# Ledger of designs, part 49: peptides against a protein of PDB entry 7BDX

Target 1, 212 residues: chain A of PDB entry 7BDX
Amino acid sequence: EMGAAACTLLWGVSSSEEVVKAILGGDKALKFFSITGQTMESFVKSLDGDVQELDSDESQFVFALAGIVTNVAAIACGREFLVNSSRVLLDTILQLLGDLKPGQCTKLKVLMLMSLYNVSINLKGLKYISESPGFIPLLWWLLSDPDAEVCLHVLRLVQSVVLEPEVFSKSASEFRSSLPLQRILAMSKSRNPRLQTAAQELLEDLRTLEHN

## One batch from the design tools (peptide; made by RFdiffusion4, then SolubleMPNN)

Design b1_p11_3_s1 (from b1_p11_3 with L3P)
Fold by OpenDDE base, seed 2:
Parts: C-alpha cells; sequence; structure tokens
Structure b1_p11_3_s1 (fold): chain B 212 residues (1-212), chain C 212 residues (1-212), chain A 11 residues (1-11)
C-alpha cells in the first residue's frame, strides 16, 4: 500500500517539468530508473501464474512507475537522460511489450507505448528504439491486440518511424515486406474515432512514401 | 528498495512549495498521510526485536516519510492541512517520540521533532500539540536523550511553547513544577555551539517570564 | 504530435 501511494504521488507531481528537472538533477536518478526497469520486469514475469488482480498494490506500483517514465519522457531533458543514461530501461520496456500477451495488462502496455512514443520525439531516441532487435515484429505483434488504446499507440509509434526518413530508410525493406496492411485498413474502419483517425493518417503517410 | 527510492525522490521534491500544493490539491493526500502514520508506527513497533540495520530499505522508507511530513509542515497550507485533516498523524508522531528509547532512531526522532516544530509555527498547531496528553513529560523524556541534535530540537519546541503566552499560560504550572533546569543549564555549557545557544536563549526567555 | 503527460493518475 504505502509504496504504491508514494509512487502514485511522485507520478502526479512528475507532470511538472520542474519536478522532472529536480529528479534528474539529483544523484539518485540513475539508481531509481535502473530499479524501475527491474521492478517492472519482475512484475511481468510473475504474471504467468497468479491472476494478480489489476487492483493489487503491486499493479498500482508498476502502473505508477510506468507513468513516471512517461512523464519524464514528456520533457526534453528527460528524453535525453533516458536515451543517454537509462537505455537498459528502454530495452526492458521493449522486452516487456513483447512478453505480454494480447489483452494482458492493457493499461501498462498503453503507458509503456506512450513512454516509447515520447522517447521517439528525440531523434536519438527514435534511432535507438527502431534499431533495437525485433522492433518491427514487435510492432506487428502489439497491433494484434484486441484493445483499441494499445493499437492506437502502436499506430502512433509506427507513424513516428514512417515520418522520419533517416530512420525509415534503414527499416524500409523489412517494414514493406511485413506490414499488416489488412489490419491497418480494418482499423481505419473502426468505430473508435481516435483509432480510425490514426489508421487513416498512417495509410496516407505510407501512400506518400510509395510515390517518393 | 523501490518503495524507498520512490519515497526518497518524493521527499526531495517536497522541498518545493508548489509540489506541496500539488500533493495537497489531489484527492490522495488524506489517504497518503493516514498510511504514513500507520507505516511509521508499524516500523517503530518492529524495532523491539531485530536490530533493523539503519541502512535497511524499511528504515530509509520511514526516514523519507518523516522527511515528507517535515517538508509539508514547512509550508503554511501544509501546516493547515496537517492540523485540520491529519491530526491522527500528529498524535502518532507524539506517540512514537515517547516510545523510542534514548539513542534509538536518532535521525527519525530529529525529523519528527522538526515536523512538530514546523506545525507549531501555526498557533492552532501549537495549541493542538501542547494540549495533547503527556506533552510536557514527553519533552523532558526526549531531553534526556544523549544526542545533541535531538536535544536541540526539543529545546526549540519548548521555546515555541514558552514564547506563546496563550499556550504557555495553560501549562505554566506543570511546566514550572517539572522543568529540568539542571539539564538545560548543563546544555548551556555544551561544546556543541547550536545546543549551547538554544539552551541559553531558552533560559533567558524563562527568566523574562518570571519577572512578568 | 505533443508528448503524452498525465497531470493526474487515472483512478
Amino acid sequence: as target 1 above (212 residues)
Amino acid sequence: as target 1 above (212 residues)
Amino acid sequence: PPPFSFPVPPP
């Protein structure tokens, strides 16, 4: 209970740029983000047996940790810190997104995807995550999720890659050969307006790239 | 480890007035401070058996919690919140200060005494803590501590009572009858300059009150 | 698009 409460308060205040700067300006930031990755990994590895109720203190704690990472990545200095000093955490987030089954830990997946998207605003961050082994297969795996929010945030991350020529050119062959076009087309017909819009925009961006 | 790390970061950022306002403006503040009191009480009650190494994750967590309370009490709205909405936490701090032996958990005692001192800056807070059962005996118990920092913060809290006529008048009889004058006189001769000064100031304030 | 930020944790 207490750990989750403290972490949730830290998550709430981490929405401030000044708080993010204060966290990163301290000598404890490196250790905190290292332990964060380990804690999230341990939690996801524990899920194979017990239906850890989503309302458990541990689930709330991990959710708050992922929220903190997302809020840190929302700030320019936070993105720089994560990409320069906490790459193991980014690798862990990518791993956990691959290890989670479709429909499993939806809220956590959304926060992790949002954190990766925020990191992708930094070109160095986008390069790092897109050059990670299995990144393209991971995106397609995640796009198989039945949850519309998960799929939305996957499409936004795909769009971040597609819109950056310096990154897209390196993966273009693999991307074109494995693109789940029928799945994206189905999403462009979704009753969820946010998912529909994101799928339509991505399809337009892809069409533009085929003509260039 | 992770709980202590998150709580320590929250402690660090709670030095900001804006962060204190953000914590108190949320719907989670009441629950957080309630659990804080319970957590500190549980920790102190656990100390009778195992020499919980001061460096334990639990000790670090409780230390950070006490630090957060102190930083909240350093802000006017934080004092008002604690005195109006978290009186049980103040009662718990007073209880724990009584339960701890001389030389036991010195750093925690210092933070708890600092939090009470900060609360005493609010006249309503000073009234509340000074009217708590056993408050005067508690001050003298704490003043028996061999640690100079503990004694210093006790003397400052005594001074806060003495300097407020509306509060001191209610306790003046008990205070005069039980005052450990020889102990305070010994502290006025301390090699610790902060303790020496605090004891001298208190003795001067007391002499002024005897002549009025 | 702007970064994601959570001013208030979801309940």
Scores: peptide ipSAE 0.102, ipTM 0.820, DockQ to the pose 0.055
Fold by OpenDDE base, seed 4:
Structure b1_p11_3_s1 (fold): chain B 212 residues (1-212), chain C 212 residues (1-212), chain A 11 residues (1-11)
Amino acid sequence: as target 1 above (212 residues)
Amino acid sequence: as target 1 above (212 residues)
Amino acid sequence: PPPFSFPVPPP
């Protein structure tokens, strides 16, 4: 309980740039993010197919950790730190997203995807993530999720790749050959306006790239 | 480990007023400080006379919690919150300071004393603490500590009482009858300059009150 | 799009 409460408060205050700078300015930041990855991994491994009560102290703790990573990645210096000094954490997030089944641990998936998206705002971060082994298959695996929020954040991450020519050119062949076009087209007809818009925009971006 | 790391980061950033305001602005603050007291109490009860390794994860966790309370109490709105909404935590801190033996858990004592001192900056906080049962005996118990930092912070807290006529007048008889004058005089000759100064200032304040 | 920041845990 206490750990979850402390992490939740730290998550809340980490929305400020000054707090992110303060977190990163200490020698404890590296250890914190290292243990964060290990803690998240241990949690996901403990799920064993059981629908853990989403409201457990353990779940709340891990959600708060993922929230902290997201908020740190929302700031330029935080992105820089993660890409330079916490690559193993990024690898862990990618791995955990692959280990989770469709519909499993939706809230955590959303937070992890948001963190990766935030990291992808930096070209160096986008390169690192997109060059990770199995990245493109992972995107399509995640896009098979029945949850609209998961799919929305996958589409946003895909858009980050597509909109960066230097990154997209490296994966363009694999991307085109594996693109779940019918799934994205179905999402463009979603009743969820945010999902609908994101899918439409991605389809427009892809069409623009076919004509260039 | 992870809980201690999170608490330690939260402690570090809680040195800012904006962070304290953010912590207190949420509905989670009450629960956090409630659990903080319980966690600190559980730790002190677990010491069972064993010199716990001061470097244990558990010790570090509790030190960080006490540090957070101290930093919150350093800010006006934080003092107000503690005195209005977290009185049980203040009671717990006073109790734990009484339960600890001289020389036991010195770092934690210092942090707890600092938190009480910070609370005492508000007249309402000073009144609340000083009117707690056994407060004066507790001060003298703590002043028997061999540690100069513990004694320094006790002397500061005593000074807060002595310098406030509205508070001191209520306890003046008990205070005068139980004052460990020889101990304070010995501290005024300490090789520790901070302890020496604090003891001398307190002796001067007491002399001024005898002449008025 | 701008980065996501979550000041409050999602409900």
Scores: peptide ipSAE 0.089, ipTM 0.820, DockQ to the pose 0.054; fails the geometry check
Fold by OpenDDE base, seed 1:
Structure b1_p11_3_s1 (fold): chain B 212 residues (1-212), chain C 212 residues (1-212), chain A 11 residues (1-11)
Amino acid sequence: as target 1 above (212 residues)
Amino acid sequence: as target 1 above (212 residues)
Amino acid sequence: PPPFSFPVPPP
């Protein structure tokens, strides 16, 4: 209980850039983010194939941790820190996104995807994530999720890759060969306006890249 | 481990007034400070008469909690919050200071005394603390501690009472009758210059009150 | 689009 309460407060205040700078300026940031990754991994492993999101103190604790990572990644110095000093945490987030089943831990997936998206704003972060083994298969696995918010945030991460020529060129062959085009086209017709827009924009970006 | 790391980061960032305002501006502050008191109480009860300060994750966690309370109490809005909305936490801190033996949990005592001192800057807080049952006996119990830092912070809290005529007048008879004058005089000759100064100033303030 | 920042846990 107390850990979840403390992490939730830390999450709330981490929306401030000054707080992110204070978190990272301490001698404890490395240890904190290392333990964060381990804690998130332990939680996902404890789900024992349960497909439902747990409404527990433990879930709230892990959500707060994922929220902190997201808010840290929202700030330029936070992205630099994660990409330079907490690569294991990024690897853990990628791994956990792969380990979770479609429809499993939807809210956690959204936060993890948001953290990866925020990291992808930094070219160095985008390179690191996109060069991770199995990244393209992971995107398509995640895009098979029935949840519109998961799919939205996957499409945004895909778009971050597509919009960076230096990154996209390295994986363009695999990307084009494995692209779930029919699925993205279906999303462009979604009743969810955010998902619809994100899918349409991605399709336009992909068409532009086919003509260049 | 993760709880201690999160609380330690929250402690570090709570040195900012903006962070204290953010902590208190959330809908979770009341719950957090309630659980904080319970956690600190559970820790002190778990010591099973152990006189040494525990060098553990649990100790670090409780130190971080006490540090957060101290930093919240350092800010005007934090004092107002504690005095209005978290009186049970203040009662818990007073109780725990009484439950601990001389020389037991010295660092925790210092943080708790600092939090009470910070609350005492607010007249409403000083009134609340000083009107707590057994407050004067508690001060003298704490002043029996062999640790100079504990004694220093006790003397500062005593001085906060003495310097407020409205508060001091309510307990002046008990205060004068139970004052460990020989002990305070001994502290005024301490080799610790901070303890020496605090004891000298308190003795001067007390002499001034005897002549008025 | 700008980075995501979440000041409060989603309800």
Scores: peptide ipSAE 0.090, ipTM 0.821, DockQ to the pose 0.055; fails the geometry check
Fold by OpenDDE base, seed 5:
Structure b1_p11_3_s1 (fold): chain B 212 residues (1-212), chain C 212 residues (1-212), chain A 11 residues (1-11)
Amino acid sequence: as target 1 above (212 residues)
Amino acid sequence: as target 1 above (212 residues)
Amino acid sequence: PPPFSFPVPPP
């Protein structure tokens, strides 16, 4: 209980850039983010079967941790810190996104995808994430999720790759051969306007790249 | 481990007034401070005998909690919040200070005394603390501590009472009858300059009040 | 698009 309460308060205040700088300017940031990855991993491994995301102290604790990572990754110095000094946390997020089944831990998936998207704003962050083993298969696995918000954040992460020539060139062959085009086309007709727009924009970007 | 790390980061950032305002402006502050008191109480009750303060995750967690309370109490809106909405936490701190033996949990005692001193900056806070049952005996119990830093913070809290006529008048008879004058006189000759100064100032304030 | 800064989502 107390840990979840403290972590939730830290999540709330980490929306401030000055708080992110204060977190990272101390000697405790490395330890915090290393244990964050371990805690998130332990939580996901404790999920037996198709257990719905429980509103437990443990779930709230992990949500707050994922929220802190997202807020740190929203700041330039936070992205630099994560990519330079906390790569194991990024590896953990990628691994956990692969370990979760479609429809499982939807809220946690969304928070983790948001954190990865924020990291991808930096070219160094995007390069690190996109060069991770199994990254392209992971994106397509996540895009099979029935949740529109999960799919939206996957499409945004895919768009970050497609819009960066230095990154897209390294994966272009695998991307083109494995692209779930029918799934993206179906999303471009979604009644969810955010998902519809993200899918349409990605399809336009892909068409532009096929002619070059 | 993770709870202690999160709480330690929250402690560090709570030195900012804007962070204290953000903590208190949310809907989670009441729950956080209620559980804080419970956690501190549980820790002190788990201490068997003359066990020296261990550098454990549990100790670090409780230190961070006491540090957060201190930092919240350093801000005007934080003092108002604690005195209006978290009185049980103040009661817990007073109780725990009484439960600890001389020389036991020195660092925690100092942090708790600092938080009470910060609360005492507001007249409403000082009135609340000083009207607590057994407050005067508690101060003299704490002043029997062999630790100079504990004694320093006790003397500062006593001075806050003595300098406020509305508060001192309510306790003046008990205070004068029970005052450990020989102990304070001994502290006024301490080699610790901070303790020496605090004891000398208190003796001067007391002499001024005896002539009025 | 700008980074996601998430205030604590309301429960």
Scores: peptide ipSAE 0.096, ipTM 0.821, DockQ to the pose 0.053

Design b1_p11_3_s2 (from b1_p11_3 with P9A)
Fold by OpenDDE base, seed 3:
Structure b1_p11_3_s2 (fold): chain B 212 residues (1-212), chain C 212 residues (1-212), chain A 11 residues (1-11)
Amino acid sequence: as target 1 above (212 residues)
Amino acid sequence: as target 1 above (212 residues)
Amino acid sequence: PPLFSFPVAPP
């Protein structure tokens, strides 16, 4: 309980650039983000047996951890730190996104996807995550989720790949051969306006690439 | 472990006034400081049986909690919050300072005494803690500690009482009758220059009060 | 633009 409360406060203040700099300027940041990955992994592994209440202290703690990672990745120095010094955490986030079933841990998936999207703003981060084994299959696995927010953040991450020619060229063959076009087209007709817009923009970007 | 790491980061950033405002501006602050008191109490109660390693995750976690309270109390709005909304935490800190033996949990005692000193900068806070049952005996109990930093912070808290006539007048009879003058005189000869200075200043303040 | 996340106040 106390850990979840402390971590939630840290999450709340981590939206400040100055707080992110203070977190990263200390000697504790590396250890914190190392254990963050381990804690998130332990939580996801525990879901196979127990109906862990979504409102549990453990769930709230892990949400706060994922939220902190997201907010750190939202800042330029935070992206640099994660990409240079916390690659194991990024690997863990990718692994956990693959381990979770469609509709499972929706809130955690959204936070993890937001963190990966923020990392993708850095070209080095985008290269790192997109070169991960099974990254393209992972995107399509996640895009099968029934949740509109999960799908929205997957589409945003896909767009980060498509808009960077150096990254897209490496995966273009696999991407084109496995693209769930009918799913993206269905999302472009979604009643969720954010999902609808993201799907439409991605479809336009894909059409532009077919003409090049 | 993860809780201690998160709480340590929160402690580090809590030295900023803007971070204290952000912590207190949220709806989570009341719950956090309520559980803080309970967690510190549980830790101190656990010391009667197990040689808890001072370097344990639990110890580090409780040190970070006490450090956060200290840093919150260092800011005007934080003092106001503690005195108006977290009195149970102040009561707990006073209780725990009484429950710990001389030389026991020195680092935690120092942090708790620093928090009470910071609260004493607010007249309402000084009134509240000094009107606590057994406050004067508690000061003398703490002043028997062999640690110079514990004694230093006790002397600073005593000085906050002595320098406020409205507060001192209420306890002046008990204070004068129980004052460990020989102990304070011994501290005025300490090799610790901070302790020496604090004891000398307090002795001067006490002499001034005897002439009034 | 970067995305920020915030603790949702419990209802």
Scores: peptide ipSAE 0.355, ipTM 0.842, DockQ to the pose 0.061
Fold by OpenDDE base, seed 5:
Structure b1_p11_3_s2 (fold): chain B 212 residues (1-212), chain C 212 residues (1-212), chain A 11 residues (1-11)
Amino acid sequence: as target 1 above (212 residues)
Amino acid sequence: as target 1 above (212 residues)
Amino acid sequence: PPLFSFPVAPP
């Protein structure tokens, strides 16, 4: 209980840039983010089937950790830190996103995807994530999720790749051959306006690239 | 491990007034400080004799909690919150300070005494603490500690009482009859300059009160 | 723009 409470407070205050700088400026940042990855991994491995107590102390603790990672990645110095000093955490997030089934652990998936999207704002971060083994298959696996928020954040991450020529060129062949076009087209007709917009924008970006 | 790491980061960032405001402005402050008292109590009750692993995860977690309380109490709105909404935590701190032997758990004692001193900056806080059952005997019990930092913070708390006429008048008879004058005089000759100064200032304040 | 996450009040 106390751990989850403390971590949730830390999550809440981590939306401030000054708090992110304070977290990273201390001598404990490396240890914290190392243990964060381990804790998230242990939680995901402990999930027996589709039964989740979303309100358990353990779940709330892991959500707070993922929220902290997201908020750190939202800040320029935080992105730099994660890409330079905590790559194992990024590797863990990618691995855990692959290990979870469609519809499983949706809240955690969303937070992890938000963190990856934030990291992708940094060109070095985008290069690191996109060069990770199985990255393109992972995106399509995640895009099979029934949850609109999961799909929204996948589409945003795909767009980050498509909009960066240095990155897209390295995966263009695999991307074009495996793109779930029918799935994205279906999302462009979604009643969810955020998902609809993200899918439509991505389709426009893809059409532009086919003519260049 | 992760709980201690997260709590230590929260401790570090809690030195900011804006972070204290963010902690208290959320819906989780009451729960957090309630569980804080319980966690500190559980830790102290688990101490078997004088053997302490000061670097254990449990110890570090409790130190971080006590540090957070100290930093919250350093801010005006934090003092108001503690005195209005978390009195049980103050009661717990007073109880735990009485339960610990001289030389036992020095680091925790210092943090708890710092929190009480900070609370004593608020007149309502000072009144609350000083009206707690056994407060004067507790001060003298703590002043028997061999540690100079413990004694320093006890002397500061005593000074806060002595300098407030509304408070001192209520305990003046008990205070005068039980004051460990020889102990304070010995501290005024300490080689520790901080302890020496605090003892000398208190002796001067006491002499001034005897003539009024 | 970067995305921030916030503790959701328990339902």
Scores: peptide ipSAE 0.355, ipTM 0.842, DockQ to the pose 0.058
Fold by OpenDDE base, seed 1:
Structure b1_p11_3_s2 (fold): chain B 212 residues (1-212), chain C 212 residues (1-212), chain A 11 residues (1-11)
Amino acid sequence: as target 1 above (212 residues)
Amino acid sequence: as target 1 above (212 residues)
Amino acid sequence: PPLFSFPVAPP
């Protein structure tokens, strides 16, 4: 209980840039983010056996950890830190997103995808995650999720790749050959206006790239 | 491990007034400080059986909790919150300070005493803690500690009482009759300059009160 | 723009 409460408070205050700077300026940041990755991994691995109630203290604790990572990645110095000093955590997030089934741990997926999206704002971060083995298959795996928020954040991450010619060019052949176009077209007709807009924008960006 | 790491980061960032305001502005503050008191109490109670290594994750976790309380109490809105909404935590801190033996858990004592001192800056807080049953005996019990930092923070808390006529007048008879004058005089000759100064100032304040 | 996440109050 106490750990989840403390971590939730840390998550809440981590929406401040000054708090992110304070977290990173401490001599404990490296250790914290290392343990964070391990803890998130342990939690996801535990889902195969124990029916962890989504509302458990453990779930809340892991959500808070993922939320902290997201908010750290929202800040420029936080992205720089994650990309330079916590690559293992990024690898863990990518791995965990692959390990989870469609419809499984939606809230955690959303937070992890938000963190990856935030990292993708940094070109170094975008290069790093997009060059991860199996990244493109992972995007399409995640895009098969029934949850609109998961799909929205996948589309945002896809868009981050598409909007960077230097990154997109490296995987353009695989990207074009594996693109779930029918799925994205279906999303562009979603009743969820955020998902609809994101899918439409991505389709427009993709069309622009085909003509250039 | 992860709980201690998260709580330590929260402690580190709690030195900011804006972070304290964010902690208190959350709908979770009451629950957090309630659980904090319970956790600290459970830790102190566990010391009678298990040789908790002072450097354990559990110790670090509790130190971080006490540090957060200290830093919350350092801010005006934090004092107001503790005095109005977390009196049970203040009661717990007073109780735990009484339960610990001289030389036992010095670091935790220092943090708890610092939190009480910070609370004492608020007249409402000073009234509350000084009217706690056994407060004066507790001060003298704590002043018997061999640790100079413990004694320093006890003297500061005593001085906070002495400097408030409205508070001091209520317990002046008990205070004067039980004052460990020889101990305070010995502290005024300490080689620790901070302890020496605090003891000298307190003795001067007490002399001033005897002449008025 | 960067995305921030916030703890949702338990109902």
Scores: peptide ipSAE 0.360, ipTM 0.842, DockQ to the pose 0.061
Fold by OpenDDE base, seed 4:
Structure b1_p11_3_s2 (fold): chain B 212 residues (1-212), chain C 212 residues (1-212), chain A 11 residues (1-11)
Amino acid sequence: as target 1 above (212 residues)
Amino acid sequence: as target 1 above (212 residues)
Amino acid sequence: PPLFSFPVAPP
């Protein structure tokens, strides 16, 4: 309980840029993010049988860790830190997103996807994650999720890729050959306004790329 | 390990007033400080036999908790919160300081004493802790510690008491009858400049009270 | 724009 409570408080205050700078300014940051990845991985590996109660202290602890990563990645210096010094954590997040089945650990998926999206704001971060082995198949795997929030954050990450010519040009062939267009079209008709808008915008971006 | 790392980061950032406000602004603060006291108590109770390696994750975790309490108490709104809403935690700190032997858990004692000193900056806080049963005997028990930092923070807390007439008048008889004057005089000759100064100042304050 | 996440109060 106490670990989860402390980590949750740290998560809450990590929305401040000054707090992110303070977290990163110490020699402990590297160790913290290293064991964060390991902790998240251990948690996901524990899921293979038990419907872990979503409300467990362990779950809350891991959600808070993922939330901290997300909020660190929301700040420019945090993105730079993650891409330069914590690449293994990014690799772990990508792996864990691949290991999770559709509908499994939705909240954790959302937080991890938000962190990757935030990392993608930096060209260096976007390059790093998009050049990860199996990245494009992973996007489509995640887009098969029944959860609208998961799909929303996948679409946002896809949008970050397609809006960057230097990145998109490298994957354009694979992207076009595997694009789940019917799934995205279905999302553009979603009753969820956020999902609907994100799908519509992505479809517009894709159409623009076909005409250029 | 991860819990200690997260709590240590939270401790580091808690030196900011804005972070303290953010910690306290949530509905989770009460729960956090409640279980903080319980966690600290459990740790101290575990010490009765094993020389717990001072460098254990458990020790580091508890030190970080005590550090957070100290830093919260360093801010005006944090002091008010502790005195109004977390009195049980203050009672726990006083109890734990009494349960620890001279030379035992020095770092934890220092942090707990710093927290009580910070609380004592508020008249309401000073009243609360000074009216705790056995407070004056506790000060002298703690002042018997061989550690200069422990003694320094005891002297600072004693100074907070003697400098407040409304508080000191209630305990003046007990204080005068039990004052370890020879111990304080010995500290005024310490090679530790901080301890020397604190002891000297306290002796001057006490002399002023004898002439008034 | 960057996305921030916040602890949600338990329902």
Scores: peptide ipSAE 0.356, ipTM 0.841, DockQ to the pose 0.059

